# Ledger of designs, part 227: peptides against a protein of PDB entry 6MBK

Target 1, 240 residues: chain A of PDB entry 6MBK
Amino acid sequence: GFEMVNFKEEGFGLRATRDIKAEELFLWVPRKLLMTVESAKNSVLGPLYSQDRILQAMGNIALAFHLLCERASPNSFWQPYIQTLPSEYDTPLYFEEDEVRYLQSTQAIHDVFSQYKNTARQYAYFYKVIQTHPHANKLPLKDSFTYEDYRWAVSSVMTRQNQIPTEDGSRVTLALIPLWDMCNHTNGLITTGYNLEDDRCECVALQDFRAGEQIYIFYGTRSNAEFVIHSGFFFDNNSH

## One batch from the design tools (peptide; made by RFdiffusion4, then SolubleMPNN)

Design b2_p27_6_s1 (from b2_p27_6 with R2Y K8A D11N S16G D18E S22V)
Fold by OpenDDE base, seed 4:
Structure b2_p27_6_s1 (fold): chain B 240 residues (1-240), chain A 27 residues (1-27)
Amino acid sequence: as target 1 above (240 residues)
Amino acid sequence: SYEEIAEALKNAPAAGSESARVIPVLP
């Protein structure tokens, strides 16, 4: 199998506890363990979701609020997962003035400003919603909803959200995939897919891993600019 | 108005909406 390890440079990751062969199904995550738009609807957020058009239209925001609600819930099933999430991110929402200035010479600057502006607007909107909407009264974040909270949640979702099929496979939805998203990145081929029959996300090994080695996966190809915008990091060999 | 803001937010590119990884459906 594998184990969660805090690596000095990469932070949390997965380490093989046995030899894993290339293409071996070593990790699967059933739908019931995923944080999805559907699980958000079925949570304490459900009543508010049902009445807020933005939450309904923007699944990523729904996930962000779901994440915040679950984080604020001591008995949340996802507490173990949430505790593995970074407290801060290297996403543009966390950029300092100097970092923004550095980006002024890049095409990313407009996207950074747009993201910041949009996030701020969203926060302002939802701050009012949380304060005034009747269904927000039951939310555990009712008395503690700061921009920092929202920034964190949005960044968490931005960096970790996945498009997966609905249970019936007829549509797509958004999901956070616990455990799986602890894998650090490497170059290669996508080795993750969704098994509708078993209703689970499946990950096969990109390469052979020996016992004690960190397990890396490839999450997809993005430009460096896209990585900065969406993931907050650069890949040296990303020639795309 | 609240409704105008909501509409503006809906029409604005969602922060991070384009960042979703696509998990392919297995055959």
Scores: peptide ipSAE 0.464, ipTM 0.812, DockQ to the pose 0.199
Fold by OpenDDE base, seed 5:
Structure b2_p27_6_s1 (fold): chain B 240 residues (1-240), chain A 27 residues (1-27)
Amino acid sequence: as target 1 above (240 residues)
Amino acid sequence: SYEEIAEALKNAPAAGSESARVIPVLP
């Protein structure tokens, strides 16, 4: 019902190949296709993950390394997804000098500097880990781990990470949701949820889309607090 | 130093998850 298209201004997005009705379940992504902390544990990163407390404590960093390892693996299942990711991001880590200078007059500068500092520290730490830890020897990034790589991975995760339930629904974990996150953003209501019974992310159409139209979704707010405050989830139970 | 950085990271709160979108569990 949809296809991946490179739109000139918006980059990659999804285009409807048929008419899609509002509230129609047009997109679902099974857990097995997600990049999760669990899939990171089960990957080549697993042995290192099991030995590094920071990777264990910070799921976003685990995802970042998972992303880097898979990117460096030509036969990775997620190569098609990774290839759709931006090479650069509009995040503070990519701010130019002029942008940073502009922010010096704002309260945001503290957060920007903090992010720079934290990211740099993380990189320095993990650079050493990758160079010295026995379980890092088999990582595909062993001989190619630059700050730019790390910055990219962290930014990819920061901009795309989702909190989803674990398989048993007892806890939450972090995930990148391939295909789904190719939808460009528009104003509206959240139309994505996780179906535990079928163990998949499900997205229903925000509105009617005609064949040939770009499919937009509303990703909601980034902060958990904002999500709670502004949660306008739209889900038609008639589709289950 | 690496050790100082490592120690600082170990003592830092686990940050970064706050920016995650919450995918609600469907009934």
Scores: peptide ipSAE 0.481, ipTM 0.817, DockQ to the pose 0.178
Fold by OpenDDE base, seed 1:
Structure b2_p27_6_s1 (fold): chain B 240 residues (1-240), chain A 27 residues (1-27)
Amino acid sequence: as target 1 above (240 residues)
Amino acid sequence: SYEEIAEALKNAPAAGSESARVIPVLP
């Protein structure tokens, strides 16, 4: 009932191929299609994950490395998804000097500097790990792991990561949700949930959409400042 | 030390889990 389309100014999004009614379940993504901390553990990254305390403690970094490993793997199941991801982001990690200067007059500057510093430190740490750790030998990153690679992966995760339940529902984990995260954002109510019985993420339509219309969803309530920091965009009609 | 660096990194995430969207569990 939908297709991926490159919209003017908004970039890639989903377009309805038929009329969709409000609250209609139009999109679902089974767990097996998600990029999760668990899928990272079960990938080529698994041996390193089992030995590195940072990867174990920080699921977002595990996802970032998972993205990098899969991107470097031509036969990766997630190649179609990865290819839809932006090559660059409007996150603070990509801010130009002029943008940073502009933010110096705002409270956001502290968060920007912190993010830069932390990301750089993480890169330095993992660069050493990849070069020296025995379980890193099989990673496609060993011969080419740049800050730009890491910045991209971290930004991809930062802008797209979701907290979902584990399969048994006893805990939470982090996941990237392919296809679903292609929806552009609008104001409204959260219409996405996780169905544990069917083990899938489910999204119902926020409103009626006609065939040919772009499908928008609401990702959550954040201030514009928070959107810039976490998502890299402003929403003009955001009342929060 | 390497261990000190690792510990510092644990406490200073670039984009921690706090930035994750929470997908609610459906009833």
Scores: peptide ipSAE 0.453, ipTM 0.799, DockQ to the pose 0.188
Fold by OpenDDE base, seed 2:
Structure b2_p27_6_s1 (fold): chain B 240 residues (1-240), chain A 27 residues (1-27)
Amino acid sequence: as target 1 above (240 residues)
Amino acid sequence: SYEEIAEALKNAPAAGSESARVIPVLP
């Protein structure tokens, strides 16, 4: 019912191949296709994860390293997904001096500086870990772990990470949701949920889409400041 | 220092997770 398309102004997105009605379940992604903290633990990163307290405590960083390891693995199952990710982001980690100056007049400035400093500190910490920890030797990023790599991975996770239930629904975990996150954003209602019985993320159409139209979804309500911090976007009609 | 960075990170384990979108569990 849809296809991946590179739109001129919006980059990659999904286009309807047939008419889709509002509230129609048009997209679902099984857990096995998700990049999760659990899949990170089950990957080549697993041994290091089990030994590093910070990776264990910060699922977003675990996902970032998972993303980097899979990117560095030519035969990774997620290569098709990773290749669709932006090479750069409009997040604060990529802000130039003039953009930072502009934000000095906004409430976001403190969080921007904090995010930058924290990311730099994280990189410095993990650079040493990758260089010295025995379980890091087998990682495909062992000899290729730059700040640019880390910045990209952290930004990818920051803009795309989702909280989903564990398989038994007793806890929450973090996940990247391939294919689903290719939908570009619009204002509206959240039309995505997790079906525990079928163990999949399900998305129903926000509105009617005709064949050939781009499919948009609503990723959630955030203030403009929060969007800048987490997504790098502003919405004129955002009431939050 | 490395130690200072490590301690700072250990004391803020939830940092960054707050940016995650919450996917609701369907009934």
Scores: peptide ipSAE 0.478, ipTM 0.812, DockQ to the pose 0.189

Design b2_p27_6_s2 (from b2_p27_6 with R2F E3K D11N S16G D18E S22R)
Fold by OpenDDE base, seed 1:
Structure b2_p27_6_s2 (fold): chain B 240 residues (1-240), chain A 27 residues (1-27)
Amino acid sequence: as target 1 above (240 residues)
Amino acid sequence: SFKEIAEKLKNAPAAGSESARRIPVLP
């Protein structure tokens, strides 16, 4: 067992409520609980998705709009998850002018500027789509689609998106994995996999955790630059 | 601090804006 806890230095995380052994399957998330490109297609966004080539081509944008639609829906199944998401991120889209100046001497500055430019262009495009497209009329965000909303959704997806198999395992799709993505990062091995037979994401413990300890996972082999740009955090002991 | 992060990243490789974590398929 585990519980959600607000850790002062790390924000929200998972804490063990019992002793968990290394390699123990302590957390699993069935596909039906995931926010996926497929769930976006099956939502109120579906009609628009079926007619917009960018939504079809860019699963991350589809997820961003899915998040916005569900956030604007009081009865959304994912409201409990969405409420756990940060309201702001330490990602490039939230960098202040002075912070960007510090990055000017880094190779990362090009990626930051690219991300800003791309996000702004996407917003402008979709603002027009939402205002003019017939299938956008039923979207809960139609009258409340701001750049801040879009920036938040894009940043949420950027920091949390995962590639998972489709139900038949023939392709990959993008997913947000509720509850699992609340685990904070530590150095180690990948201990998360997708079980196609049971159609669920499975996470085994990286190490022994005692009752009351925070549960950490390893997000993968990322450089410090990738952590800053994609996850909004820096890990000093990153071996990569 | 952000300054310290920036200094460490000065020569770091560029990161792709569309990177997603890969969840492997279990056997």
Scores: peptide ipSAE 0.457, ipTM 0.776, DockQ to the pose 0.819
Fold by OpenDDE base, seed 5:
Structure b2_p27_6_s2 (fold): chain B 240 residues (1-240), chain A 27 residues (1-27)
Amino acid sequence: as target 1 above (240 residues)
Amino acid sequence: SFKEIAEKLKNAPAAGSESARRIPVLP
């Protein structure tokens, strides 16, 4: 077993409640528990999704709006998950002026400016869509859609989005994976896969974890610039 | 500190496109 714990430096993570052996299947998440582009299409967002080309073309934006709609819905199935998400992030859209100034001497500044520009443009576009589109009238965010809301949702998706197979395995789609995405990063190998037969994400232990130890996973090969810009952390011992 | 992070990133390449984690299909 495992439990969610707030670690001092790393924020929320998973802690083992028993000894877990390397390669042990300790965590699985059925598709029905995932927030996906498909679940967005099947939600209150579905009618708008079917008529908006940007939502259709950009699965990350579809997930951001899905997350906002579910957050604004008191009876949402995903409320317990959404409540575990940070209220703010250490990603570019939350950088302070002094932090941006420090990055001016780096190539990462271009990614910061790109995120600012893209997010602002998307917000302006969707603000107009939400105000004017007939299918937006049923959205729980209709009368409360701020830049801060959009910034949060975009940042939540950016830091947590995963590529998974569609139900038929013919394509890839985007998903947020509750509980599993609480695992913090360490060096190693990918130990999470999608089991299409059982229709679930499956995570095996990267190493032995003792009761009381934090459970880490490998997020994949990324530079520290990618971790800072897309995940909001710097990994000092990055092997890549 | 963020200053120290920025100093370490001075010679780092741009991050480029948004990063999504890949979950491989199990056989």
Scores: peptide ipSAE 0.325, ipTM 0.852, DockQ to the pose 0.893
Fold by OpenDDE base, seed 4:
Structure b2_p27_6_s2 (fold): chain B 240 residues (1-240), chain A 27 residues (1-27)
Amino acid sequence: as target 1 above (240 residues)
Amino acid sequence: SFKEIAEKLKNAPAAGSESARRIPVLP
């Protein structure tokens, strides 16, 4: 087994409660537990989604609004998951002015400015949509949709979104994967896959983990710039 | 520190817009 623990440097992560062997299937998450574009369409957001071209075209934005709607819903199935999410992130939308100034000498500054510009535009657009669209009247965020809310949701999705197969395996969709996304990054190989037969995300252990050790996964081949800009951390021992 | 991160990123390429992890379909 494993448990969620707040580690000093890494923040929240998973800790082994028993010895886990390399390649052992220690964690799986059925589709029904995922926050997906499909679950967004089937939620209170569904009517608005069906009429808004941006929500339809941008699965990450659909997930952001799904996350906000579920956060604002006391009886949401995903409340336990949402409560595990950071309240703030170390990603560009949360950078201080001085931090942005340091990045001005890097190519990463272009991504920072892009995120600011895009997020601001999206917020302005959706603020109007939420205030004026008939199907937005059912959204629990209608009277409380702030930039801070949107920034948080966008950043949550940015740091945690995954491409997974649709139920029939014919297409790719976006998902947040509860519990699994608490695993912090280390060097290695991809040990997570989607089992279509059992309709679940499966994670096998990258290495042996002893009881009490943090369980790490490999996020995939990413540069430190990608980690800083999209995940909010720098990985000193990055092999890529 | 953020300064040290910026120094380490000085010659790094831009990250781009794609942030999604790819979960492969198991065989």
Scores: peptide ipSAE 0.448, ipTM 0.903, DockQ to the pose 0.896
Fold by OpenDDE base, seed 2:
Structure b2_p27_6_s2 (fold): chain B 240 residues (1-240), chain A 27 residues (1-27)
Amino acid sequence: as target 1 above (240 residues)
Amino acid sequence: SFKEIAEKLKNAPAAGSESARRIPVLP
């Protein structure tokens, strides 16, 4: 019912290949296809995760390292997904000096500086961990962990991370949702939910989409500052 | 342009640190 397409203004998105009706379940992604904190724990990263307090405390960092490990693994199940991710982002860690200067007159500048400071500190910490921790020797990134790698992974997670239930529904965890996360944003209502019975993320159509139309979703209530700082775009028609 | 974005954000609140989307549990 849909295909990935590179749109001129918005980059990659999903296009309908047939008519899709409003509220039609057109896309679902089983948990086994998600990149989660749990899949990170069950990967080559697992031994390090079990011994590093920051990885344990910060699921977004665990996902960032999971992305890096899987990217560095030619036989990774997620290679097709990883290849769809941008190589660079329009988020703070990729801002040019002049772009940062323009934001100095805004409250968003505090978030920019926080991202720089936090990411730099995290990189310095994990560089040392990767160099010295015994369980890091098994990581495919052991000898190839640069700041550019880390900023890419952090930015990938920042722009795409989702809170989903654990399998038993008792807790919330973080996940990247392949294919679904290619949907670009529009105003509307949340049309994505997690089906615990079938253990899958389910997306219903926000509206009727004709064959050949781009499929949009609503990312949730966010300010334009949140979109600029966390997602790398400004939404002119934002209702919030 | 980024300049225009910055001008539009002049009075916008800070974004904060939480960027994760919340996927609700379906009933």
Scores: peptide ipSAE 0.584, ipTM 0.939, DockQ to the pose 0.892

Design b2_p27_6_s3 (from b2_p27_6 with R2Y E3K D11N S16G D18E S22E)
Fold by OpenDDE base, seed 2:
Structure b2_p27_6_s3 (fold): chain B 240 residues (1-240), chain A 27 residues (1-27)
Amino acid sequence: as target 1 above (240 residues)
Amino acid sequence: SYKEIAEKLKNAPAAGSESAREIPVLP
């Protein structure tokens, strides 16, 4: 028991439909439901991925393009998930000039500028790839690939990407974890792990939740600077 | 060149990959 709810202040989250006890396995997501670098390779993006060295080297960009291709595909299995994603983010790529000016007094400014510059360069590169590469002709984004699309996809991946094991556990890969990533964040302990035997991401409850309560999880400790850069969040109680 | 851009992008720390949450493997 849980349901997706649009909370007034926090946006989409998960609400308990029954009492959930601490450490209870309440949520699991099989690999087949994940958006991974492997699923990107097995998608319409696969032919381009096999020929583009950047997609091969940068799994986060592969996920961003996978997300864009699936968003542009009305019959995509991930449409229900994609529709739950924010249309905009509080990440540096969406900062206004005044927000950037405020950050100039912080150590994060160099990373912000780097992210802007890198994202712009990536877009320019891939715009040309999409326009000229033969395997790009099959992509649903062929005739509609804007900087806004790319900014959104990169920000979606940046805020939501996870490192998980490959199926055989021999390597790591990147994944978006649908449904699980709808949990809003709270302070606590990591209660999520990957079960290789069952090939699924598993989440146990951080605490007792009553029916009707929002379910929160802890996504890990990050510095405020890292949260700003990667998640757009500030946590005053971050001891780092 | 696009090759130079690709090389620069490869050598740029994938700002995106560093942001990935590590999901621990369960025992």
Scores: peptide ipSAE 0.488, ipTM 0.812, DockQ to the pose 0.183
Fold by OpenDDE base, seed 4:
Structure b2_p27_6_s3 (fold): chain B 240 residues (1-240), chain A 27 residues (1-27)
Amino acid sequence: as target 1 above (240 residues)
Amino acid sequence: SYKEIAEKLKNAPAAGSESAREIPVLP
């Protein structure tokens, strides 16, 4: 009922291939297709994850490394998804000097600097881990782990990570949701939910979409930009 | 625009939502 299309100004999005009615369940993504903290644990990253406290504590970083490992794996199930991800993002980690200068007069500058510093520190830490940790030896990124790689992965996760329930519904976990996260944003109501019974993310149409129209969803009250600031960096309040 | 980004950043609620998109659990 839909196809991926590169729209000139919006980048990749979903286009209807048939008429879709409002409230029609047009898209669902089973858990097995999601990139989750659990799939990261079950991947080549699993042995390192089991021994690294930061990976264990920060699900977003676990997803970032999972994304990098899968990107570097030619036979990864998620290759088709990863190839649809932007190569660059409009996130603070990609801000040019002029953008940063503009923000210097705003409170946002503190968040930008914090994000940059935290990301750089994380990169430096994990660079050492990847080079020295025995369980990192099998990681396909071992010989090619750059700051640009890390920045990309972190930004990908910041802009696309979603809280979903665990399989048993007892907790929440973080997931990247292939295909669904290609829907661009419009104003409206939340039309996506997680169906625990069928163990899938379900998206119903916000409105009628005709064949050939772009399919939009409402992301919620927070923009991707707002999310990047708040979710990306646990302030290590390790000042105690 | 940089202004829109700055405004979004400034008005972002301090409570870190870890989710880029809101996905409720269906009943």
Scores: peptide ipSAE 0.357, ipTM 0.707, DockQ to the pose 0.397
Fold by OpenDDE base, seed 3:
Structure b2_p27_6_s3 (fold): chain B 240 residues (1-240), chain A 27 residues (1-27)
Amino acid sequence: as target 1 above (240 residues)
Amino acid sequence: SYKEIAEKLKNAPAAGSESAREIPVLP
């Protein structure tokens, strides 16, 4: 098995509690444990979702509001997961003026500014929706919806969202995958897939891990610019 | 209007939607 550990330099990660062999299925997460657009529709957010065209069109925003509603709900099933999420991110939404100035020399600057402007506009829109929409009255965030809350939720989704199949496999939806997304990243091959028959996300080991070693997975190849925009960090060994 | 804002926001690329990891469907 594995255990959650707070590593000094890397934050939370997974550590092997026994020897794990390469290609061994060591981690799986059933759909019922995922935070999805569907779970958002089935939550306290459902009535508002059904009437707001932006929530319906933008699954990432639906997930962001789902996170905020569940965070504000002491009895939420996802509280243990939400508590493992960073309180702040190194994403462009958190960049200070000097960090933005550094990026001005890069091609990423346009995407950074676009992301910032879009997020601010979304917040302004939803602030008014939450204040005025009848179905927002039952949301636990009604009296406490700040830009900081929204920025956090959007950044959480941005860094952690995944495309997975719907239950019937006919479409794709967005999901946060608890426990799985605690694995820190390394270079390698994608070893995660969705098993439709068992309705679960499955992860096999990228390599042999000994008991006591941190388990790393590969989340995909991105350029340093893409990592900055989407994940807020640079990888020195990123050859792209 | 709220409708006009909503339309503008819909036409804006969903901030961060392109950041989603594609989890492949297993055979």
Scores: peptide ipSAE 0.472, ipTM 0.812, DockQ to the pose 0.193; fails the geometry check
Fold by OpenDDE base, seed 5:
Structure b2_p27_6_s3 (fold): chain B 240 residues (1-240), chain A 27 residues (1-27)
Amino acid sequence: as target 1 above (240 residues)
Amino acid sequence: SYKEIAEKLKNAPAAGSESAREIPVLP
């Protein structure tokens, strides 16, 4: 077993409640528990999704709106998950002026500025959509859609979205994976896969973990720039 | 610190992955 714990430096993570052996299947998350583009289509967002070309074309934005709608819904199935999400992120959209100044000498500054501009443009577009589109009237966020809300949702999705297969395995879609995405990163091998037969994400232990130890996973090959821009952290021991 | 990060990233590409984590399809 495992439990969610707030670690001082890493923030929220998973801690083993028993000894877990290397390669042990200790965590699985069925598709029905995931926040996906498909669950967004099947939610209160569905009518708007069916009529908005940007939501249809950009699964990450669909997830961001899905996340906002579910957050605004007290009876949402995903409330327990949403409550575990950070209220703020160390991603570029949250950078202070001094942090941006430090990046001015880096190539990353162009991507930061692009992200700012794109996010602002998306917000302005969807603000108008929410105010004017008939299907937006049913959204729980209709009267409370701020840039801060959108920035948070976009950042949540940016840091947590994963490509997984569709139910039939014919395509890829985007998903937020509750509980599993609480695992912090370490160097190693990919130990998570999607089992189409059982229709679930499966995570095996990267190493032996003792009771009381934090459970880490390897996120994949990422540069430190990717970690800063997309994950909001710097991994000093990144070998890539 | 972000200063230290900036120093390390001066010439690093800011390429991003759409997926925050890699999850292969199991065979």
Scores: peptide ipSAE 0.390, ipTM 0.729, DockQ to the pose 0.773

